# Peptides against a protein of PDB entry 5CWW: the designs that were tried, part 5

Target 1, 194 residues: chain A of PDB entry 5CWW
Amino acid sequence: VPKLQGPFDFDLNPEDEQDDEVELKDIYVIGEKPRVADLMRGEEEELEMMKEDQHNGLSLNIICLLSTSGQVKICLDIDGVEAQWLPPRSKNKRLFAPPPEPPSLLTFQTFDTLKPAEVTPDGWPMFSEDATSPYSFYVTHPAGITYISLTPWVFRLESELQSDSEAGTEFRIDLLAKGQGSERDRIFTQTRTQ

## One batch from the design tools (peptide; made by RFdiffusion4, then SolubleMPNN)

Design b2_p17_1_s3 (from b2_p17_1 with T2V E3K E7Q D11E)
Fold by OpenDDE base, seed 1:
Structure b2_p17_1_s3 (fold): chain B 194 residues (1-194), chain A 17 residues (1-17)
Amino acid sequence: as target 1 above (194 residues)
Amino acid sequence: RVKKLAQKLAELVKKRK
């Protein structure tokens, strides 16, 4: 049986957001790239060809959150949260260690997909995947559809995580933090027929 | 906030090397 995980702490959540004001409607998770070295234990020749493919993803989980207002939060799993299962019913009363500190998510970016006039109290925006890219997705609302892509920064961040050199890392990280650079395009808008 | 974000990302990069 899967173990329920959480609550999660949101590091660097926008200061103006009272947690009580944001009603979440959907979640979209982009899993970390598979560790090819761990999957290919025993096939040395295919490991070299797949090392070139290691450039195709982030070594961190990305958690996207969507509110009723159409606000998207992009969060990074910095602690490496894994799927957990309920321990087998072994009768050993393990002494209740104090609950570990809740895992933290790093709030990377927050942005809106709806105009203020498009927001409705009964709005139900939803995520949907892009079949052409694991780091692109859509937000669908009755008012319109927005395309989102994380590709402008994801590969740059991964390059820093995999780099053996510290030269220029601070500068490039500062640029990532300032620019964030997610693409956001409204591809459809519902016209109110009078 | 941007400075704090950059710091957290830099710490993450250091932790992974």
Scores: peptide ipSAE 0.562, ipTM 0.942, DockQ to the pose 0.759
Fold by OpenDDE base, seed 5:
Structure b2_p17_1_s3 (fold): chain B 194 residues (1-194), chain A 17 residues (1-17)
Amino acid sequence: as target 1 above (194 residues)
Amino acid sequence: RVKKLAQKLAELVKKRK
């Protein structure tokens, strides 16, 4: 039986965000690129085809959170949270292991998809996937639809994670942190037909 | 905040290498 996980700590959460004020409505998880080499031990031909696709992903899970106000929070799973299972009933050794430190998510970016005038208390913003890209998605709200793409920074971050060279890493990471670079495009706005 | 983010990302990169 899968174990319920959480709560998660948010590292570098904006200081002005009172956690109690942000009502979350949806969550969108972009899984890490599959370690196909570990999973496909013995299927070399399929492994080669999948390797081409593997070069195009991040080796970290991305957790996207959506509030009622249309705020999107992009978080990185830096600890590598794994699925946990309930121990079989017979091993009731309550190993009083100290409660493991809660896993941390790194808050990478926070941004709005709605204008203040578009925010409604009964709004139901939702995520939906982009079938063409694992790192792009939509936020749908009664006021409109916003396209979001993480591609501008995801591949750069992965390049740093996989780089054998330390040369220029600090500089490139600084640029990444400053720019963050997620694309946002309002593709549809609901016109209030008066 | 940006500086701290950069530091955390740099630490992450270092940890993965």
Scores: peptide ipSAE 0.564, ipTM 0.943, DockQ to the pose 0.757
Fold by OpenDDE base, seed 4:
Structure b2_p17_1_s3 (fold): chain B 194 residues (1-194), chain A 17 residues (1-17)
Amino acid sequence: as target 1 above (194 residues)
Amino acid sequence: RVKKLAQKLAELVKKRK
C-alpha cells in the first residue's frame, strides 16, 4: 500500500503567499527521467542506444501545484522524494524516530493562469497532461484553458546538473533563475455569450 | 528572491556533481 507523503516544506515560497490564502485544488507531478544507467546495469549496448533516445528529461521530480485562483506553483524536488510503501506491520515498535524533517520542495516559479475577474470561489481548475511532451501540460478552468511548457528551462537545468564543468555554471544558473522561462499561453477563453 | 533561487539552484548543481 502506498504511503501518504507530506507535508512538504516549500523553500523560497513567495513571501506574499500566506499559507492560508492559497487553496490547492490539484497537483501535477512530472517524474524524473529514469536513470537508465542504474536500471540497465548489465546491458551496456542497449543503454547507449537508450541514452541517445533518452529525451533529455530533468533528473529531478517536478511538482506543480494549482490553486483555486488558477495560480500555478512549479516546485523542484531537491530531496529526491521517492514513493514510499507502508512497511509491513512488523510488530517491532521501532521507537518513533523523530519524524523526519519534512521534505523540501524548491519553489522555482509561481504564476497565474486566470485573470482576477475570472477567479471564482467555486472555480475548479485542473491539470491535464500534454500527450506530446512530458514537460508540458494544461490548466483547465471554466474560464479558459492555459497551455504551460517547462521546456525552456528544464533542459537547461538538466544540462547544468549533468555538466562536469563548473565553468559558466553560475552565470547560466543566474540566467535560469532570472528567466524562469516557463511558457504560458491561453489557448481557449470562454466567451460569455451575451 | 531571484538571487536566492539562483543560489539554491547552484547548490543543487554542486550537490549532484
Scores: peptide ipSAE 0.564, ipTM 0.943, DockQ to the pose 0.758
Fold by OpenDDE base, seed 3:
Structure b2_p17_1_s3 (fold): chain B 194 residues (1-194), chain A 17 residues (1-17)
Amino acid sequence: as target 1 above (194 residues)
Amino acid sequence: RVKKLAQKLAELVKKRK
């Protein structure tokens, strides 16, 4: 049986976000790239062919959160949260170990997909995947559809995570933090028939 | 915030090396 996990702490959540005002409606998770080296332990010949595929993803889970107002929050799983399963019902009274400290998510970016005039109290925005890219997705709302791509920064961040060189790392990370660089494009807007 | 984000990302990169 899967174990319920949470709550999660959000590191670097904007202080101006009154937590009480943000009603979340949907969640979208982009899983980390498979650790091919760990999975192919013992198959050295296939490992060389799959190294080319290792360039195609981030070694961190990405958690996207969507509010009623169409706000998207992009969070990084810095602790490496893994799926947990309830231990089989062993009758032994395991002493209640103190609950582990809640895992932290790093708030990378927050942005809006709706204009203020498009926000409605009964709005129900939803995520949907892009079949052509694992790091692109859509936000669908009655007012319109927004395309989002994380590709501009995901590959740069992964390059820093995989780099053995410290040369220029601080500078490139500073640029990443300042620019963030997610693509956002409104591909459809619903015309209000008056 | 940006400076703190950069610091957290730098710490993450350092932890993974």
Scores: peptide ipSAE 0.564, ipTM 0.943, DockQ to the pose 0.753

Design b2_p17_1_s4 (from b2_p17_1 with T2V K4Q E7K K14L)
Fold by OpenDDE base, seed 3:
Structure b2_p17_1_s4 (fold): chain B 194 residues (1-194), chain A 17 residues (1-17)
Amino acid sequence: as target 1 above (194 residues)
Amino acid sequence: RVEQLAKKLADLVLKRK
């Protein structure tokens, strides 16, 4: 049986966000790239071919959160949260280890997909996947559909994580943090028929 | 906030090298 995980602490959550005002409606998880080295233990030739696929995903899980207002939060799993399972019912009263410290998510970016006039109390925005890219998705709402792509900054962040050199890392990460270069395009807008 | 984000990301990257 899967173990319920959480609560999660959000590191660098915007201070001006009254946590009490953001009602979450949906969650979208982009899993880390498979550890090809761990999966292909003994197949060195296939490892070289997979390294040439420059579109290797991020070595971190990405957690996207969607509010009723159409706000998207993009969070990075910096602690490496793994799926936990309930221990088998062994009868031994294992001393409850102190509850582990709650895992932290790093808030990378926050942005809106709806205009203030499009926000409705009965609105229910939802995530949907893009079958063509693991790092692209859609936010659907009665007012419209927004395409989102994380590919521009995901590629740069992964390049830094895979680099053996520390030279220029701090400078390139500073540019990445300032740019917050997620693509966001409204692909459909519902015309209010009066 | 952005400077703190950059620092935390840099620390993360450097710890994994």
Scores: peptide ipSAE 0.575, ipTM 0.946, DockQ to the pose 0.766
Fold by OpenDDE base, seed 5:
Structure b2_p17_1_s4 (fold): chain B 194 residues (1-194), chain A 17 residues (1-17)
Amino acid sequence: as target 1 above (194 residues)
Amino acid sequence: RVEQLAKKLADLVLKRK
């Protein structure tokens, strides 16, 4: 039986965000690049084709959160949260394992997809995937549709994670953090017919 | 906040090497 996981702690949550005020409406998860080499021991040809496609992924899960107000929060799974299963009912109540520290998500970026005048209490913003890119998606709201791409920073972060050299890592990461380079583009706006 | 983010990301990258 799968174990219910959570709550998650949000590391570096913006101080101005009262957690109690942000009503989440949707979650979009971009899974880490599959370690196909570990899963497909024996299918070498399919492994090579998947390796070429895999060079374009992040070795971390990305969790996107969407609020009623159209705020998007991009979080990184730094702890590598794995699916947990309920232990078999073995009678050994290890009663005294300290509660595992809740897994932490690193808040990378927060931004709005709606203007203040577009926010409605009954608004239901939703995520939808981009079939052309695993690191791009849409936020659909009655007021409009916003395209979002994580590609400007995802590939740079992965390059640092896979680099053999520590030289300049801190500098490049500092530039990455300062840039907070998710792209957003309003591709459709519903014109209020007056 | 951005400086803390940079530090945490750098620490993450360095721990995985």
Scores: peptide ipSAE 0.576, ipTM 0.947, DockQ to the pose 0.775
Fold by OpenDDE base, seed 2:
Structure b2_p17_1_s4 (fold): chain B 194 residues (1-194), chain A 17 residues (1-17)
Amino acid sequence: as target 1 above (194 residues)
Amino acid sequence: RVEQLAKKLADLVLKRK
């Protein structure tokens, strides 16, 4: 039986966001790319072809959260949360193991997809995938559609994660963090029929 | 916040090496 996971703690959540004030409406998960080397243990030739494809993803899960107000929160799974199963009914429930600390998500970026005047109490923003890119998606709301792409920073972060060199890592990561380079484009706006 | 983010990301990257 699958184990219920959570709650998750949000590390570096904006100070102005009290966790109790943000009503979440949707979640979009971009799974980490499988380490091909771990899957293809024994097929060297397919490993070379898949290494070219390994350049196209992040070795971290990305969790996108969408609020009623159209706020998008991009979070990184830094702990590497795996699927958990209920332990077999072992008789010795150590009743008093402190609950493990909830896994943390690192809040990478937060931004709005709606203008304040577009926010409605009955609005239900939703995520939808981009079939052309695993790191791009849409936010759909009655007021409009916003395209979002994580590609500008995802590949840079992955390059640092895969690099064997520590030289300049802190500097490049500082540039990445300051850039907060998710692309955001309003591709459609609903005209208010007067 | 950005400086803390940079530090946490750097720590993450360095821990995985």
Scores: peptide ipSAE 0.576, ipTM 0.946, DockQ to the pose 0.813
Fold by OpenDDE base, seed 4:
Structure b2_p17_1_s4 (fold): chain B 194 residues (1-194), chain A 17 residues (1-17)
Amino acid sequence: as target 1 above (194 residues)
Amino acid sequence: RVEQLAKKLADLVLKRK
């Protein structure tokens, strides 16, 4: 049986966001690029061919959170949260280990997909995937549809994660963090029928 | 915040090397 995971701690959560003010409506998870080396341990020849087919992806899970207000929060799984299963009912008295520290997510970016006037109490924004890119998705709301792409930073971050050189890493990461982050484009707006 | 983000990302990257 899958184990329910959470709560998650949000590192670098915006200071102006009270945790109680943001009602989450949807979650979109972009799984980490599989470490082909770990998966193909023993099939070295297939590993080289799969390295070329190694989809350009981030070696970190990305967790996107969507609020009722259409706020998107892009978080990085820095702790490497894996799917957990309920331990078999071992009769062993779980020594009350202190509850493990909740896994932390690094808040990379927060942004709105709706204008204040488009926000409704009954609004139900939802994520949907982009079939053409694993690092792009849509936020659908009755007021409109917003395209989001993480590609502007994901590949750069991955390049740093995979680099054997530390030279210039801090500088390039600083540029990445100071960048515009994720691409956002409102592709559809519901016209109020007058 | 951006500076902190940069630092945390840098730390993350450096820890994985």
Scores: peptide ipSAE 0.578, ipTM 0.947, DockQ to the pose 0.777

Design b2_p17_3_s4
Fold by OpenDDE base, seed 2:
Structure b2_p17_3_s4 (fold): chain B 194 residues (1-194), chain A 17 residues (1-17)
Amino acid sequence: as target 1 above (194 residues)
Amino acid sequence: SKRDKVLESLKKALAKL
């Protein structure tokens, strides 16, 4: 039987003084790039095509969270959440291994898709996929539609994750953390019909 | 700072790989 996973701990920025219970309305998950080893059972042609496509993804799961206010949090699954199964009912008093520490999601970036004046109590922002890119998506709200792309940083992060060299890693990661990160563009704004 | 936490977490992540 699959084990229910969660809750996830969010390493929230302490500068998010909004310890206010951010009411989440939607979640969008970008799965990690498939591991080549898992694909090795496929046809050789499919393996080659997937190797080329594999250079175009992140080896970490990305979890995007959307609040009622239109705030987006981009979180990285650093620990690599694996599927867990309930232990078989073996009668042996196996000492309760301390429950594994809840997987921590790293908040990589937080940004707003709505202006304060666009936030409504009845507003229901939602994610929608971009069919053209796995690392791009839309936030839809009655006030407008915002395009978001993770591509500016995803490939750079993947390059660091795949780097065998520790030399300069700290510097490059610092540059990634300093960047504005994701592309964000309001592609549509609903005009209030008077 | 947030940046420092992200950096530390990313460093820890990279150290586990």
Scores: peptide ipSAE 0.102, ipTM 0.740, DockQ to the pose 0.112
Fold by OpenDDE base, seed 5:
Structure b2_p17_3_s4 (fold): chain B 194 residues (1-194), chain A 17 residues (1-17)
Amino acid sequence: as target 1 above (194 residues)
Amino acid sequence: SKRDKVLESLKKALAKL
């Protein structure tokens, strides 16, 4: 029987801890690409096609959260959430295993898709996929449509995760965190006919 | 692992913002 997972802990930035009252409306998940080293325990010939695909994804799940106000939080699954199953009814109660720590999500970036004047109490923003890119998506609201792309940082983060050298990693990660370079573009705005 | 070190570095970098 599948085990229900959650609640998840969110590692929020200290500035975001004041947003404890953000009502979430939607969640968008970008699944991890498998690590080539884990796949290469199989046949060598798929190695070349997968090396080209290594440059095209992140080996972490990305979880995007959308509030009623149109705020987007981009979170990373650092712990690697796996499917959990209820233990078989074997009578050996491992009574003494500490409860597993709840999985944590690391908040990478927070930004708004709506102006304050566009936020309405009955507004229901929603995520939708971009069929052309797994790391791009849309936020749709009655006030307009916003395009979002994670591509400016995703490939750089994956390069650090797959690198053999530790030299300069801390510096490049600091630049990546400070840059927070998700692309955001309002592609449509609803004209209020007065 | 090296991967774990990268992730810990990222966590520390984000906590400084």
Scores: peptide ipSAE 0.597, ipTM 0.951, DockQ to the pose 0.741
Fold by OpenDDE base, seed 3:
Structure b2_p17_3_s4 (fold): chain B 194 residues (1-194), chain A 17 residues (1-17)
Amino acid sequence: as target 1 above (194 residues)
Amino acid sequence: SKRDKVLESLKKALAKL
């Protein structure tokens, strides 16, 4: 039986602490790909399959949050939240391990998919996957459809996580954080029939 | 670890925005 996990703590930027209570409507999870170091300890066959996928995915889970207003928040699981299962019903009262500390999510980027004039009280934005990439997805709303791709920064962040050298890492990470380089394209806009 | 240092650097960089 899966164990219920949460609450999650959000490492919010000081700017996010000033934003009013955002009502969340949907969540989209992009699971981590195995780390190259973990693959080298596994079967050689898994290593060959991941070398062919030229875009080695991020070795962190990504949690995308969507509000009623169409705001998207991209969070990184920096603590490595694993699926927890309830222990098998063995009669041995194993000592109640202290509850693990709640996992922390790091907010990487926040952006809007709707204009203020497109936000409606009855509007309900939703996530949907892109069949062509695990790091791309859509936000659908009655006002329009927005394509989002995390690929540009995911690749750069993974390159730093897998690098054996610390030289220039701090500088490249500072540029990565400032750039916040998710692609965001409105692919459809609903014409208001007057 | 090297990985932890990268993540700490990222956390610090984001906190400055």
Scores: peptide ipSAE 0.582, ipTM 0.948, DockQ to the pose 0.719
Fold by OpenDDE base, seed 1:
Formats: C-alpha cells, sequence, structure tokens
Structure b2_p17_3_s4 (fold): chain B 194 residues (1-194), chain A 17 residues (1-17)
C-alpha cells in the first residue's frame, strides 16, 4: 500500500510568509529527469537513449502550486520525494526510525497569472501541460490563459547541479535566484460580452 | 555532495530576496 506522503513543509521566503492563507486549487508536478550518475548504475543500452533526454531536464522535481487568486508558486523538491511504501507488517519491532522529516519544498518563484480585477470568488484556475515542452505549461482561468515556461532557469540550474567546478557557482546561483527567469505570457484574455 | 552545496547555496540565495 502506498504511504500517503505529506504534509509538505514549505520553505517560504519571508515575503511569502504573509500568504499563509493561500487556498490551493491545483498542483502541477514536473518529475525529475534521471541524474547521469544514477543512470551509470543501470544497463548501458538504456543509458544511451536517456543521454539525449538528460541534457534537457532538471534532476529535481518541480512542484507548481496554483491558488484561487491565480498565484503560481514554483517549488523545488530538494529532499527528493521518493515513493514510500508502508513497511511490510513484519512483526519485528525494529525500532521505528524516527519518521523521516517531512519533505521540504523550496519556493523558487512566486507570481500572479491574473490581474486583481480578474480574481473572482468563483474563479477556478487550473494547470495544463504543454505537449511541446515538459518545462512549459498553461494556467487556465475563466478570465484568460497564461503560458508559463521554466526553461530559462531550469537548464542553468541543472548545469550548476552537474558541474564539476565550484568556480563561480555561488555567483551564478545568486543571479539565478534574483533573476526569477520564468517566462509568462497571457495568450488569451476572455472579453466579457457585455 | 557537490549537489548538496549547490542546493544549499540556492537556499541561501533565495532567503536573501
Amino acid sequence: as target 1 above (194 residues)
Amino acid sequence: SKRDKVLESLKKALAKL
């Protein structure tokens, strides 16, 4: 039986702590791409097919949270949420290792997809995938559709995670954090038929 | 690991925003 995972703890920036009451409406998960080092432990033939796909992904799960107000929070699973199974009912009272600390999500970026005037009590924003890119998606709301792409920072972050050199890493990570480089484009706006 | 150092650096960078 799969173990129910959660609650997730959110490592929020101090500015995000003010939004403790964000009602979530949807969650979108971008699964991690396998790490090159983990693939090297597998069969060589699967390695070659995965190598082409490896250069184009992040070796971290990305969890996108969508509020009722159309706020998107991009979170990184830095601890790695592994599928946990309930321990087999082995009668041996092996000292329950303290329950693993709940996985923490690191908030990378927060932004709005709706204008304040577009937020409605009955609004139901939803995520949908982009078939052309695993790191792009849409937020659909009755007021409009917003395209979002994480590609501008995902590949840079992965480059740092895979780099053998520590030279300049701190500086590049600082720039990456400050840049908050997700693309956001409103591709459709619903005109209220008066 | 080196990976962990990058992630810690990221965490610290985000906390300064």
Scores: peptide ipSAE 0.603, ipTM 0.952, DockQ to the pose 0.749

Design b2_p17_4_s1
Fold by OpenDDE base, seed 3:
Structure b2_p17_4_s1 (fold): chain B 194 residues (1-194), chain A 17 residues (1-17)
Amino acid sequence: as target 1 above (194 residues)
Amino acid sequence: VKELAKKLADLVKRRKA
């Protein structure tokens, strides 16, 4: 049986300038790239073919949150949250270790997909995957469809996480944090037939 | 932004250690 995980603490949650309680409607998770070395412990030949693919993903889980207003929050799993299973009903009342500190998510970026005039009280925005890229997705709302891509920063961040050299890392991370972040493009807008 | 950069830098340092 899967163990319920949470609550998650948001580290560096920018104070939502809007006093309005952000109601979340959807969640989209991009799983970390499997450590090929950990999966292929024992199969050396398949390891060489997958090494070329080692550059194709982030070694962190990404959690995207979507509000009723069309706000997207991109969060990084910095603690490495793993799937937890309830131990089989062993009769031994093991003293419940104090619950571990709640895992933290790092808020990388927050942005809107809707204009203020497009926000409706009954709006139901949803995530959907892009079959062409694991780091791209769509936000669908009655007012329109927005394409989002994390590729502008994901591969640069992974390069820093895997680099053996610390030379220039702090400078490149500072540039990454100050950058424009994710790509967003409104690919469809619903024309209000008056 | 400075705090985000610090947290990311700390993450990179922890992964390399």
Scores: peptide ipSAE 0.521, ipTM 0.931, DockQ to the pose 0.790
Fold by OpenDDE base, seed 1:
Structure b2_p17_4_s1 (fold): chain B 194 residues (1-194), chain A 17 residues (1-17)
Amino acid sequence: as target 1 above (194 residues)
Amino acid sequence: VKELAKKLADLVKRRKA
């Protein structure tokens, strides 16, 4: 049986103080790139083919949160939350380990997919994947469909995470944080028939 | 933004250690 994990603490930017009352409607998880080297111990030939695919992902889980108002939060799993299962009913290990501190999510970016006039009390925005990219997805709402891509920053962040050199890292990270962040494009808008 | 940059930098540092 999977163990319920959470609650998660959100390490929010002070600018997002108003977010405490955000009603969440959907969640979308982009898993970290698989450590193929760890999974394919013994298949050297398949490892080389999969290494090419490994260069195209982030070594962090990304948690996307969607509110009823169409607000998207892009969060990074900085603690490396792993799937946990209830320990098999092995009796006696009273591991009175203090309850681990709840894992934290780092809010990377927050943005709206809806205009204020498009927000409805009974709104039902939903995530859907883009089959062409693991780092792109759609937000569907009755008012319209928004394409989101994390590619503008994901690969840059991964480059910093994998770099052997610390030279210029702080500067590049600062630029990353100040950048435009995710791509957002409204691909469809529902016309209200008056 | 400054706090985000700091946290990201700390993350990068932790991953390289």
Scores: peptide ipSAE 0.520, ipTM 0.931, DockQ to the pose 0.721
Fold by OpenDDE base, seed 2:
Structure b2_p17_4_s1 (fold): chain B 194 residues (1-194), chain A 17 residues (1-17)
Amino acid sequence: as target 1 above (194 residues)
Amino acid sequence: VKELAKKLADLVKRRKA
């Protein structure tokens, strides 16, 4: 039986300027790039083709959170959360193992997809995938549709994660953190028919 | 931003170890 995981701790969660508890409405998960080398033990030819495709993803899970206000949080699974199963009913459950520290998600970026005037109490923003890229998606709301792409930083971060050299890593990471982050484009705005 | 950079740097270091 699968084990329920969570709660997750959010590291570097900017103090939501809104004193109000940010109510989350949707979640969008971008799974880490599969370690093809571990999956393809035995098929050498497909390994080469998949190695080229392997340069196309982050070796971390990305968790996107969407609030009622249209706020998006982009979080990185820095602990590498794996699927957990309920332990077999072995009799000797050490009752008093300290609860494992909750896994942490690193908040990489937070941004709004709605203007304050577009936020409605009955608004239900939702994520939807982009069929053309796993690192792009849409936020849909009655007020409009926003395209989001993580590509400006994802591949740079992956390059650092895969680099053999520590030289310049700190500098490049600093630049990455200071960068504009994700691309955001409002592709549709609902015209209020008066 | 500085804290984010630090956390990312720590992540990179942990993955390379």
Scores: peptide ipSAE 0.524, ipTM 0.932, DockQ to the pose 0.804
Fold by OpenDDE base, seed 5:
Structure b2_p17_4_s1 (fold): chain B 194 residues (1-194), chain A 17 residues (1-17)
Amino acid sequence: as target 1 above (194 residues)
Amino acid sequence: VKELAKKLADLVKRRKA
């Protein structure tokens, strides 16, 4: 039986200055780039085609959170959370191991997809995938549809994670953190026929 | 932003070790 995981600690949660408890409505997970070399032991030709496609992914899970207000939070799995299974009922519960520290998510970016006037108490924004890119997705709300792409920073971050040189890494990471972050474009707005 | 940069730098260092 799979073990329920959580809660996750948010390491860099900007104090949501809004006293209002951010109610989450949806979650979107972009899985870590598979280590195909470990999965495809024996199929060399398929391995080469997948390697070219794989050079284009992040070696971290990305967790996107969506609130009722249309706020998106982009988080990185920095601890490498793996699926856990309930241990077989072996009687030797070592009762005394301190509970492992909860896994942490690093908040990379937070932004809004709705204008204040578009926010409704009964709003139900949802994520949907982009079939053309694993690092792009949509937020759908009754007021409109927003396209989001993580591509402006994901590949740069992966380049630093895979770099053999420490030279200039700190500088490039500082530029990445100060950058514009994710692309965001409102592709559809519902006109209120008043 | 400075804290984010520090955390990302620490992550990169841990992955290279």
Scores: peptide ipSAE 0.520, ipTM 0.931, DockQ to the pose 0.792

